# Peptides against a protein of PDB entry 5T59: the designs that were tried, part 62

Target 1, 112 residues: chain A of PDB entry 5T59
Amino acid sequence: TTPTMQSTSLLTEHLGYPPISLVDDIINAVNEIMYKCTNAMEKYLMQRNIIGKKDFSDEIKIGTAKLESLLENSVDKNFDKLELYVLRNILSIPSDLLEENRFRLLHHEKLV
Target 2, 90 residues: chain B of PDB entry 5T59
Amino acid sequence: EHIRFQRLVQVCNKALEESIRKLQSWEKIHECFPNYGQTREGIENLTVCQQQVIKLWSNLSRVEFDAIFHERSIEEKLNQLDDLINKARS

## One batch from the design tools (peptide; made by RFdiffusion4, then SolubleMPNN)

Design b2_p15_8_s2 (from b2_p15_8, 10 letters changed)
Fold by OpenDDE base, seed 1:
Structure b2_p15_8_s2 (fold): chain B 112 residues (1-112), chain C 90 residues (1-90), chain A 15 residues (1-15)
Amino acid sequence: as target 1 above (112 residues)
Amino acid sequence: as target 2 above (90 residues)
Amino acid sequence: SSREKTREEIAKLAA
């Protein structure tokens, strides 16, 4: 499930930013990379759109769009999984550290 | 001892690898260009294109993700988190 | 979604 508000606060204090910000950076980056890749593919093929006497421009545009959609769906799926894993298992505070005494320890370590 | 950053790198790599997997399929590439891929020259172009896109994906992701990790100081922060957890449990 | 819920919680903390 969703991380607790307490864990989010502690992690934000520790990181200097909310945990979700890291995930956002990752997702934004891969999306940018994705479109750069598909754009490069289209440009490459469009520079080679004529073979013999036939112009394949329309087919290239449609085909590249299909590949883009395929990649987009895969990115969405896999990085949704990544987001959940990172927030739940990597950027997480164990329950024992959420206890009062352990909470103070984390706060104390930051201040000292 | 320090495990969280390693896990972060692993899951990032896994997500990247799984995301590009379908583009690594020649069948998937070819089916998107049925007529273009019926020509010898078209097949050659698609082959090179496929290889280049995969390389571009790998290179860009490496550079961008490393930049993010650096900007967020995430290795250090995750190591510190591991240390805090270990200390609390000792 | 989990992401949306997380963002909502963060927004509350920031308010």
Scores: peptide ipSAE 0.116, ipTM 0.910, DockQ to the pose 0.183
Fold by OpenDDE base, seed 2:
Structure b2_p15_8_s2 (fold): chain B 112 residues (1-112), chain C 90 residues (1-90), chain A 15 residues (1-15)
Amino acid sequence: as target 1 above (112 residues)
Amino acid sequence: as target 2 above (90 residues)
Amino acid sequence: SSREKTREEIAKLAA
């Protein structure tokens, strides 16, 4: 099940930030890494674009773009799964504990 | 007793590994450069490029994810969360 | 720093 508003509030208080913020950091980071990798790959090959008398620049640009697309699709798929898993199974509070007494316990632990 | 942070690391590693899998396929790499890959030098360049980009992916992800985890104090917070939940159930 | 080292790795790949 999706996280409740109550669990989100409690976790935000505990973490000092909303749970989704961690996921956002992770996703933003991997996207940045992805484009750094593909850019580096393109630059590496473009420095080696001429073999013999033939210029492969166009093929390299198209090829690296295709690889980037493949990587983008894979990153999107896998990190969407990651987001769901983290929010539901890691940054989560069991439903049976989402009661007033649990809330008091959390506050008590913060004060002690 | 503390399990959430371990799971976070595991799921991150899995997502990273699965994401780079397509680039680990030489066949897919070669298919993107059909004529370039028909030359000896092209094959050599693609081979080195593939190896280096995969290494770069691994190194960058390790450094950046560790930085995120540290900045968010997530190991400590998840351990505390485990403790709170366990205490509530005891 | 670790991030600086990774930048160096990027530069090596792009070189």
Scores: peptide ipSAE 0.107, ipTM 0.915, DockQ to the pose 0.018
Fold by OpenDDE base, seed 4:
Parts: sequence; C-alpha cells; structure tokens
Structure b2_p15_8_s2 (fold): chain B 112 residues (1-112), chain C 90 residues (1-90), chain A 15 residues (1-15)
Amino acid sequence: as target 1 above (112 residues)
Amino acid sequence: as target 2 above (90 residues)
Amino acid sequence: SSREKTREEIAKLAA
C-alpha cells in the first residue's frame, strides 16, 4: 500500500524531514559505495595488468565494466525493494492512528 | 516494544548482502576475465581483488549507513513512533 | 512508481 498524504504529513512532522529523504540518503550512499568498489577493483587489477609479458589492460577494463553493470542491476533491484518496505512498513502510520479521534496524537505529543 | 529501527537495520543488511552476492560468485568474476583468469597469477590477483572489494563494500556500507542513521536521528524517531503507536492502541 | 507517488504527495504538502 502506498503511503497516504496524511501519513506522509504526520511522519514529516515527526521526523523533521520527509520519509523519502531517508531512503534517498541510503540509496545515494550505496550508489557511491558501489562505484568506489568497482573503481577500486579496476585500479587494483590495472596495477597488475601485465602477466607473462602480456598486457591485459583492455580485458580488465571491459571486465570491470561488466561487473559494475552486474552490481548496478543488483543494487537497483534490492534497494528498490528496500525503499518499498521502509516506506510502507517502517515509516508508516497504522490506520488506527489515522482515525479522527487519534489523528492529532503526533501533533499533540510534539506540542507537549 | 521497539521494533522499527531493528527492522530498518535488518532490511538494510539484507539489501547489502543480496546486492553483493553476485560479486561473491567466483564464476561471475572469472567469466568477466576469461583470458586473464587462465593464468595462475591472474587467478591469484582476481581472488585477492574479490576478497578486498567485498570487505570494502562491507566496511563502507557500515560507516556510511551509521552516519545516515545518526544524522537523521532515526533510531530515536522510530522508537518514539513505536511508543506513540503503542500508546494509541492502549 | 511508489517513489514518484511519494514525491508528488510531498510536493502537494509543500504547495
């Protein structure tokens, strides 16, 4: 179930930021980490590109690019799932808190 | 009683683990370097590289995610959310 | 997408 505007508003008030901002931070971080990892891999292998007087530089560049693509696909898939789970199940307000008599609970607690 | 932050950590760890799984496959690594991996020295280099990148992945993710959680005060906020929900249901 | 929907809702709140 997609979060409602009401839920998002209340959570934003509680968190001090929109729920999606946390997810954005996480996804941005993992993307940065991903490219750091693939870059490190390429650099490591490029420092070891000569084996038996044969230069494998081209193969290394192509190979690391393929691994990067593989990792990108996996990251995208798994963190899309993470995003949905976080927004729907962790950063969520159950229906009983969205009822008329309980709607003000978060706001009230903040004011106390 | 407080469950949301624990769940957040769990799903983050799961996503990280699932994401790196393909790189943990020697077959996947080797197929990207078919000629390089036919040499003894190449195999050794790929093995070390694979181990190092996995460690780098783990270390960087731990540091960065902890920083995010701290900056967003998410543990405290999620605990408070749990408390509010529990209070509303009592 | 869920992300797009969420962003749209946030935009509505900010308007």
Scores: peptide ipSAE 0.122, ipTM 0.910, DockQ to the pose 0.181
Fold by OpenDDE base, seed 3:
Structure b2_p15_8_s2 (fold): chain B 112 residues (1-112), chain C 90 residues (1-90), chain A 15 residues (1-15)
Amino acid sequence: as target 1 above (112 residues)
Amino acid sequence: as target 2 above (90 residues)
Amino acid sequence: SSREKTREEIAKLAA
């Protein structure tokens, strides 16, 4: 079940921000972390690019780029799933509480 | 009684663990560096690199996600949400 | 930037 506009409004009031904002923070953070990791990997290996008399710089650059792509794909897939789960199952209000009487209760609790 | 924040932590950990899984595969790492990984020094460097990246991933994600959770007061808010729901059902 | 260029080249080869 997808979040309703009513649920979003109530949760925004409760949280002080739209539910999607939390997910956005998480996704932005993991993306930043991802590129920091791949950058660190490349730099580490590029400092060790010569073994014996052979320079492996080109192979290192290609290899780290491949790993970055793999990580990007995995992050995208898994955090898309996370987004759906959080918005549908964690930051959600049961349908029975979306009735008029229950709506008033939630609003009343905020004001009291 | 309070379940939503626990679920949030669990799903975040799961997403992080599953995302880094490919980098945890030595075979996958070695495939990206076929000639470099045929040298003794190359294997050693890749091994250390793999370990360091995984640790960096874990440490950075922990720090950043905890910061987000704190800034958004999400544990408190989710606990309150659980309480509201439970109260409404009583 | 170097990594970006390499990634683009890989994408081209995979296409």
Scores: peptide ipSAE 0.118, ipTM 0.910, DockQ to the pose 0.028

Design b2_p15_8_s3 (from b2_p15_8, 11 letters changed)
Fold by OpenDDE base, seed 1:
Structure b2_p15_8_s3 (fold): chain B 112 residues (1-112), chain C 90 residues (1-90), chain A 15 residues (1-15)
Amino acid sequence: as target 1 above (112 residues)
Amino acid sequence: as target 2 above (90 residues)
Amino acid sequence: SSREETRKKIKELES
């Protein structure tokens, strides 16, 4: 079940920011980390690109690119699942709290 | 009584673990460097590289996610949400 | 980036 506009509004009021903003921060962070990891890997191997009399620079570049693509696909898949779960099951308002009387309760708590 | 923040941490850890799983496979690493990995020195370099990347992934994710959670005050907010829900149902 | 260019070349070769 997709979160309703009402629940989003209530959560935004409670959090001080839209729920999606938290997910965006998480996804942006993991993407940055991902590229830092792959960059570090490439740099490490490129400093060790010559073994004996052979230069493996091209193979290293291709190989690290393949691994980056693999990691990107995995990150996208798993964090898409995370986004759905967080928004539906963690940052969610039960139906009973969406009633008028319960809605007032949330506003009351904010004002107190 | 407070369950939402715990769940958030759990699903974040799960997503991170599942995402890095492919890089934990030596076979997949070796397949990306078929000739380089046929040398003794190459195997040694790839082994160290794999270990370092996994550690870097773990360390950076811990630091960055904790920073996000702190900046967004998400533990406090989720605990408050749990309390509100429990209060409404009492 | 150099990596992005390499990735593009790989995709082109596979197509």
Scores: peptide ipSAE 0.200, ipTM 0.918, DockQ to the pose 0.026; fails the geometry check
Fold by OpenDDE base, seed 2:
Structure b2_p15_8_s3 (fold): chain B 112 residues (1-112), chain C 90 residues (1-90), chain A 15 residues (1-15)
Amino acid sequence: as target 1 above (112 residues)
Amino acid sequence: as target 2 above (90 residues)
Amino acid sequence: SSREETRKKIKELES
């Protein structure tokens, strides 16, 4: 189920930040890591681009770009799933806490 | 009792592992460098490169994700959330 | 930048 506005507000109050902010941090981090990895790969191979007097620079550039795309697609897929799971199942408020009789629990615990 | 943070770590690890899976395939790597990979030296370079990238991926992700979790105090917050939920259900 | 250009070329070839 999609998080409600109410649950988002309560979680924001509890966390001190919107739940999506955590996911954003994670996704931004993995994207940065991804490009660092592919950059390192390209640089490593480009330093070894000549074998037997043959220059493989073009092939290396194309090949690393392909691998980057492959990794990028995989990251997007898997971390999209992660985002959904985290927001729905981890950073979520059960319906019983959203009921009127129990709604005050989070606020009460915070204030007391 | 406390389950949410454990789940967060698990799904993060899973996403990271699944994301790097394709780079763990030698066949896929070789396909991207068909001529380079036909040379002995090229194969050696690709092998080392593959290993280094995977290690870099693992190390960087561990460090960065742990930093995020710390900065966001997410373990504490999720534990508190678990406690609140358990209390409400009692 | 350089990779982006290369990636674009690859996509064009694959399409």
Scores: peptide ipSAE 0.195, ipTM 0.918, DockQ to the pose 0.027
Fold by OpenDDE base, seed 4:
Structure b2_p15_8_s3 (fold): chain B 112 residues (1-112), chain C 90 residues (1-90), chain A 15 residues (1-15)
Amino acid sequence: as target 1 above (112 residues)
Amino acid sequence: as target 2 above (90 residues)
Amino acid sequence: SSREETRKKIKELES
């Protein structure tokens, strides 16, 4: 089940922002963190690229790129699941509260 | 009584943990550096690198997610939502 | 950018 337009509107009023905005913040943050991690990895290894008179720079670049791809795929998968769960189960309004009488409760609490 | 924020924290932690799991595999790391990892120094460097990245992942995610939660006042808002739901059902 | 380019090449080889 997907969130209804009504629930989205009510939650937006309650939160002060659309529910999806929170998820976007989370996803943007983890993506930034991901690239910081892979960048740090590459830099660390590139500072240690020569071993036994052999230059492993090319292998390091390829290897770190592979790991980045691996991490990207995992992040995408897991945070897509997170998005779905948050929007459906956390930032959600039960159907009984979407009725007319219950609809006013959210407005009343805000005004009082 | 208040459950939604707890769930949010849990699912965030789970997503972070599952996302980094592949990097926690030494086999996966070594596969990416087949020749580099055949040297003693290479193995040592990869080991340290792996540990540092995992720590960086953990620390940055904690700081950034907490900041998001604070900026969005999500704990308070979710608690209020729980209260509204409970009140409506009482 | 350089990494992105490298990643593309890797994906091509793995396909």
Scores: peptide ipSAE 0.195, ipTM 0.918, DockQ to the pose 0.028
Fold by OpenDDE base, seed 5:
Structure b2_p15_8_s3 (fold): chain B 112 residues (1-112), chain C 90 residues (1-90), chain A 15 residues (1-15)
Amino acid sequence: as target 1 above (112 residues)
Amino acid sequence: as target 2 above (90 residues)
Amino acid sequence: SSREETRKKIKELES
């Protein structure tokens, strides 16, 4: 299930930042890494674009773009799943702790 | 006792592994460079390129994710969360 | 940007 507003507030207080911020950092990082990888691949092959008397520059550019698209689709799929899992199962507060008595206890522990 | 941070690391690794899996397929790589890959030298270049990209992916992800976890103090915070939950249930 | 435009062209050709 989707995290409640109460859970988000409590976790934000505990973490010092909203839970979604961690996921955003992770996703932003992997996207940056992805483009660095594909860029490196293109640059490497473009330095080796001529074999014999044939220039493969156009094929290299098209091929690298196809691989980038393939990687993008995979990253999007897998890290969307990651986001849901992290927010629901890792950065989550059990329902029993969201009850009034347990809620107060959690707040008290923060103040101690 | 402390399980949340371990799970975070696990799911991150899984996502990274599954994401790069397509690039680990030689067949998929070769399909993107059909004529280039018909030459001996082209095959050699693609092979090296594939290996280097996978290594770069692994190394960069390790460094960047560790930096994020450190900046967010997530291991400590998740351990504390586990402790709070366990204490409340005792 | 240049790669992005190439990607768009590829998609158009494949459609």
Scores: peptide ipSAE 0.195, ipTM 0.918, DockQ to the pose 0.027

Design b2_p15_8_s4 (from b2_p15_8, 10 letters changed)
Fold by OpenDDE base, seed 5:
Structure b2_p15_8_s4 (fold): chain B 112 residues (1-112), chain C 90 residues (1-90), chain A 15 residues (1-15)
Amino acid sequence: as target 1 above (112 residues)
Amino acid sequence: as target 2 above (90 residues)
Amino acid sequence: SSREKTRKEIEKLAS
């Protein structure tokens, strides 16, 4: 189930930011890390591109690109699942707390 | 008592572990460098590269995710959320 | 700092 607008509003007030912002930070971070890893790998191998008088530069570039693609696909899949789980099960308000009386309690706690 | 932050850490770790799984496969690494990996020196370079990139992945993710969690005060906020839920149900 | 240590790891791999 998708988070309700009411839940999002309450959590935004509680967190000081929309719940999706946390997920965005996480996803942006892992993407940055991913490209840093693949870039470092390419540079490492490109400094070692000559073996036995053979130049493997083209193979290294293609191979590293393939590994990057594999990693990209895996990151996309797993962190899409993470996003759904976090927003639905971690940054969520149980239905009983969305009732009128429970809603007032959340606002009361913030004001006190 | 406090469960949400623990779950957040768990699912983050799981996503990171599953994401790097294919780079942990020597077979997949070697397939990307079929001729380079037929040389002794090439195999050595690929082995070191594979090990180092996995370590880099782990270290970078730890540092950056901890920074995010701190900047967003997410542990405190999730603990407070747990407390509110428990209080409402008591 | 932790970030500085991370940067060193990147440079080590790329060197």
Scores: peptide ipSAE 0.105, ipTM 0.913, DockQ to the pose 0.018
Fold by OpenDDE base, seed 1:
Structure b2_p15_8_s4 (fold): chain B 112 residues (1-112), chain C 90 residues (1-90), chain A 15 residues (1-15)
Amino acid sequence: as target 1 above (112 residues)
Amino acid sequence: as target 2 above (90 residues)
Amino acid sequence: SSREKTRKEIEKLAS
């Protein structure tokens, strides 16, 4: 099941930020890393585009674009799974802690 | 006792490893450069490029994810969450 | 810094 509004509120209070913000940071980071990697690959190969008397620039551009697409798809898939897992199983509050008596404990800890 | 942060690290590593798996396949790399990869020099260039980009992926992710975890104080916060849950159940 | 070292690695790969 998806996290409740109550869980989100309590976790936001505890973390100092919404749980989704952590996931956003992670996803943004990996996307940036992804493009840095593919860009570096393209530049590396483009500096080595001529072998013998043949220019492979077009093939390199197409090939690196294909690899980028493959990586994009894989990143999207795997980090979507990560997002769901983190929000549901790591940044989560058990149902028993959502009860009124347990809710007071969270507030008490904050006030102490 | 404290389990949430280690799980976070584990799932991050898993996602990173699975994401880069296609680039770890020489066959996949070569398929993208069919003519370039038919030359000796091309194969050498692709080999070096593949190895270096995988290392770059690993290094960048380690540095950036550690920075995120630090900036968000997530280890401390998750440990505290574990403690709160354990306390509530005792 | 670690980030700076990583940046240098990117530049090395691209050069």
Scores: peptide ipSAE 0.107, ipTM 0.913, DockQ to the pose 0.018
Fold by OpenDDE base, seed 3:
Structure b2_p15_8_s4 (fold): chain B 112 residues (1-112), chain C 90 residues (1-90), chain A 15 residues (1-15)
Amino acid sequence: as target 1 above (112 residues)
Amino acid sequence: as target 2 above (90 residues)
Amino acid sequence: SSREKTRKEIEKLAS
């Protein structure tokens, strides 16, 4: 079930921020972490790019880029699922509580 | 009674775990460095690199996500949400 | 930046 405008409004009032803001923080964080990890990997290997008489710099650059792509795709997939789950199942209000009487109760509880 | 924050932590951990899974595969790592990985020293470097990046992923994620949860007061807010829902159903 | 450029090239080749 997709979150309703009513649910979003109630949760925004409760949280002090829109539910999507939490998800945005999480996604932004993991993206930053992802690139830090791949950058670290490249730097580590580039400091060890010469073995014997061979320079593997080009292979390292290509290889780390491939790994970054793999990680990027996986992050995208899994955190899209996370976003959907959080908004639908965690930051959600049961439909029965969105009725007029229940709605008023939740609003009243916040104000008290 | 309080279940939403637990679920949030679980789904975050799952997403992080699933995201890094391919980098945990030695085969995937080696495939990206076919010639480098044919040398003894290269294998050693890749092994250490793989271990370090996974640890970095885990550590950074823990620190950053905990910071987000704290800044958003999400545990408290989700517990309150659970309480409100339970009270409304009473 | 170098890695980013390489990544884009790989993506093009994979398309």
Scores: peptide ipSAE 0.106, ipTM 0.908, DockQ to the pose 0.030
Fold by OpenDDE base, seed 2:
Structure b2_p15_8_s4 (fold): chain B 112 residues (1-112), chain C 90 residues (1-90), chain A 15 residues (1-15)
Amino acid sequence: as target 1 above (112 residues)
Amino acid sequence: as target 2 above (90 residues)
Amino acid sequence: SSREKTRKEIEKLAS
């Protein structure tokens, strides 16, 4: 089930930011890390591109690009799952707390 | 009692581990460098590169994710959320 | 800082 607007509002008030912002930070971070890793790998191999008088620069560039693509696909898949799980199961408000009576409880606790 | 932050850490670790799994495969690495990997020196370079990039992945993710969790105060907020939910159910 | 240490690790890999 997709989070309701009500739950999003309550969580935003509680967190001080929308729940999706946390997920965005995580996804942005892993994407940055991913490209840093692949870039480092390419640079490492490009510094070792000549073996036995043969220049493997083109193969290295193509190979690292393939690995990057492979990693991108895996990151996208796994962190899409993560996003769904976090928003549905971690950053979620149970239905019993969404009732008007329980609504006051969350607000009351914040004010205390 | 407090379970949400633990779950967050677990699913983050799981996503990171599953994401890097393909790079942990020597066969996948070698397939990307078919001629380079036929040389002794190439194999050595690829082996070191594979090991180092995996370590870099792990270290960077740990540092950056911990920073995010701290900046967002997510452990405290999730613990508070657990407390609110538990209180409402009691 | 932890991030500075991480940067050094990246440089080590790329060097």
Scores: peptide ipSAE 0.102, ipTM 0.912, DockQ to the pose 0.018

## One batch from the design tools (peptide; made by RFdiffusion4, then SolubleMPNN)

Design b2_p16_1_s1 (from b2_p16_1, 7 letters changed)
Fold by OpenDDE base, seed 5:
Structure b2_p16_1_s1 (fold): chain B 112 residues (1-112), chain C 90 residues (1-90), chain A 16 residues (1-16)
Amino acid sequence: as target 1 above (112 residues)
Amino acid sequence: as target 2 above (90 residues)
Amino acid sequence: EDEELDEEFKKIDEEL
């Protein structure tokens, strides 16, 4: 077994779920929030689409789509970084704990 | 002594803040609505919209992330992990 | 701590 595999197994046992599941929850949540925000923006502006004698509906639809794309790209980038950081630095087991004696300690503590 | 959960909260906040940063730019908002934003009413509407979206982003993320952390018992689990690591190194 | 986090993010950014 590789240290990564061991770490995942131990953390899964400790957490009651795979570490990646937490990250998935976070990413799914932010994606949902993202689209709620962009939808709210579009709805708000579409209720205010006529200024004077001009209808700006088409411009609003295009503009909100552009902002959605901008936000999507930023969310994707930053939460990819988050995923790596969490898995490497937070949901991780130091190499010294993967030693035989330390490994037994983790199992022992779980059973107590 | 307990550091992992704090770091989790910090990295989540950082990712959220960096993600919304571009929408905090009035220039970027305005350039998406070049004609609409040339009107007084349009500017007012965009200003309110920008502020509301940022607030919605912040509020929803707080509520949803806290719910996730609670459902996953992650603070307790990370504290326990810190304790195990410290114990093993002592 | 924020500075440390920033440095780690920079490292990750270079990898991506």
Scores: peptide ipSAE 0.312, ipTM 0.940, DockQ to the pose 0.904
Fold by OpenDDE base, seed 3:
Structure b2_p16_1_s1 (fold): chain B 112 residues (1-112), chain C 90 residues (1-90), chain A 16 residues (1-16)
Amino acid sequence: as target 1 above (112 residues)
Amino acid sequence: as target 2 above (90 residues)
Amino acid sequence: EDEELDEEFKKIDEEL
């Protein structure tokens, strides 16, 4: 289920930022890490591209690109799942609290 | 009592682990370098490279995610949310 | 705990 506008508003008030902002930070971070890893791999192997008299530079470039693609696909899939899980199960307001009397409790706690 | 932050850490770790799992397969690595991996030196280089990448993935993710959690004060906020929910249900 | 997470991920996977 998708979070309601009301729950998003309440959580934004509580957190000081929209819930999606946390997920965005996480996803941006892992994407940066991913490319750092693949770049490091390519650089490491390219420094070791010649074995004997044979130059494996082309194979290394193609191979690292394949691994990057593999990692990209996996990251996209798993962190899409993470996003949905976080928004549904962690950064969520239980239905029993989505009532006027419960909302006042949240506001009251903020004001005191 | 406090469960939400624990769940956040768990799901982050799971997503990270599942994302890197295929790179932990030597077969997958070797398939990408079929001729390079037929040489002794190539195998050695790929082995070291694989290990270093996995370690880099783990270390960077730990540092960066902890920084995010700190900057967003998410543990405190999630604990407070748990407390509010428990209080409302009491 | 971990099993619950696995089941939730499985459900989400089916939705995507």
Scores: peptide ipSAE 0.316, ipTM 0.940, DockQ to the pose 0.975
Fold by OpenDDE base, seed 1:
Order: C-alpha cells, then structure tokens, then sequence
Structure b2_p16_1_s1 (fold): chain B 112 residues (1-112), chain C 90 residues (1-90), chain A 16 residues (1-16)
C-alpha cells in the first residue's frame, strides 16, 4: 500500500521533516559512496596501467566504466526497494491509528 | 517492543550488501579486464583493487549512514513512534 | 526477521 497524505503529514510533524527526506539522504549518500569507490578503483589501476612494455590504459578505462555501470544498476534497483520498504513498513502509521479518535491522540501527544 | 529502527538498519545493510554483491565476484571483475588479468601483476592489482573497493564501500556506508541517522535523530523518533502506536493500542 | 525482510523485498521486486 502507498502512504496517505494524512500519514505523511503526521509523520512530518513527528519527525520534523518529511519521511521521504530520510530516504533521499540515504540514496544521495550511497550514490556519492558509489562514485568514490569506482573513482578510487580507476585511479588505482591507472597508476598501474603499464605491465612490462604494454600499456593497458584503454582497457582499464573501459573495464572500470563497465563495473561502474554494473554497480549503478544494482544500487538503483536495491535502493528503490529500500525506499518502498522504508516508506511502507518503517515510516508508516497503521491504518487503525488514522481513524478519528486515534488520530487525535497522535496529534495531541505532539502538541502537549 | 521497539522494532522500526532495527528494521531500518537491517534494510540498509541488505541494500548495501546486495548492491556490492556482483563486485564481490572475481569472475565479474576479471571479465572487465580480460587482457590485463592475463598477467601476473594484473591479477595482483585487480585482487587488491577488489578488496579495497569492498572495504571502502563498507566503511564509507557505515560512517555516512550513521551520520544521517544521528542528524535525523531517527532512532529516537522511531522508538517514539513505536511507543505511540503501542500506547494507542493499549 | 531477515527472512521476513527477504520476503518483503521479493514482493517489492515483483511490483517493480
């Protein structure tokens, strides 16, 4: 199920920020980490691009690009799943608490 | 009783582990460097590179995710959410 | 717990 506008508002009030903001932070962080890893790999190998009398620079550039693409696809897939899981199962309010009487309780606790 | 933050940590770890899984395959690494990996030095360099990347991935993700969780006070907020839900159901 | 997470991920994967 998809989070409702009501649950988003209540969670935003509780958290002090929209639930999606946490997910955005996580995704932005992993993307940054991903490119740091692939960049480090490329630089490491490019410093070791010559073996014997043969220069493997072109192969290294192509190979690291392939690995970067592979990692990008995996990150995108797995963190899309993470986003849905977090928003549906962690940063969520049970439907029974979205009823009128229990809705007031959650809102009242924050105001008091 | 408090379950949401634990689940958050678990799903983050799972996503990180699944994302790096293919880079943990030596065969996948070697396939990207077919000629370079035919040399002794190339194999050694790729081996070190693979280990370093996985280590860097693990270390950076731990540090950055912990920082996010701290800045967002997410453990406290999720525990409070659990408490509110439990209280409402009692 | 880990098994539950795996099952949920599987369900999400089917939706994507």
Amino acid sequence: as target 1 above (112 residues)
Amino acid sequence: as target 2 above (90 residues)
Amino acid sequence: EDEELDEEFKKIDEEL
Scores: peptide ipSAE 0.312, ipTM 0.940, DockQ to the pose 0.908
Fold by OpenDDE base, seed 2:
Structure b2_p16_1_s1 (fold): chain B 112 residues (1-112), chain C 90 residues (1-90), chain A 16 residues (1-16)
Amino acid sequence: as target 1 above (112 residues)
Amino acid sequence: as target 2 above (90 residues)
Amino acid sequence: EDEELDEEFKKIDEEL
């Protein structure tokens, strides 16, 4: 269920980088996008904070913070699942290829 | 034949879709702005804001993820991995 | 946790 050191090293050799680095790039990107979205939302509404004679600035700040928290929690949960799925099912080497004979084959293919 | 890169794209899309799902709910949006959303103008602003955020989320994620995939050459590498595995088993 | 995650993305695998 968990990736072995052997599979990680082989994949690192194949990819040119550790498998986790791809996941890290994805997670870092979505986090950046998330905060750009919430920031844009707050700015948009704050430019429209006065309706009639009432100032809704405080409500907007609180509301956008709540939405940010909601999105943040969802991103964390779903991309944790993504990380597990990618490392287990995509960036993985079948166990039969980790046997001695198949292991040599992978190295041979790399060097040829 | 080549399945791993397709799986990567699918799981990324799924994670992105599930992450933004609650923001697609008008009820959830309105709950965060109970008084602001009681005004006509407030509803209009929230509606536009919701639509713009969802579009921004989709567009930015597409551009950034494609850039990552390109920089990491992940499609080529995953295709090669599929080929190596299939070759070893044939 | 592992089983829950596997089940969660099982549908994705089925789409392939």
Scores: peptide ipSAE 0.279, ipTM 0.937, DockQ to the pose 0.090

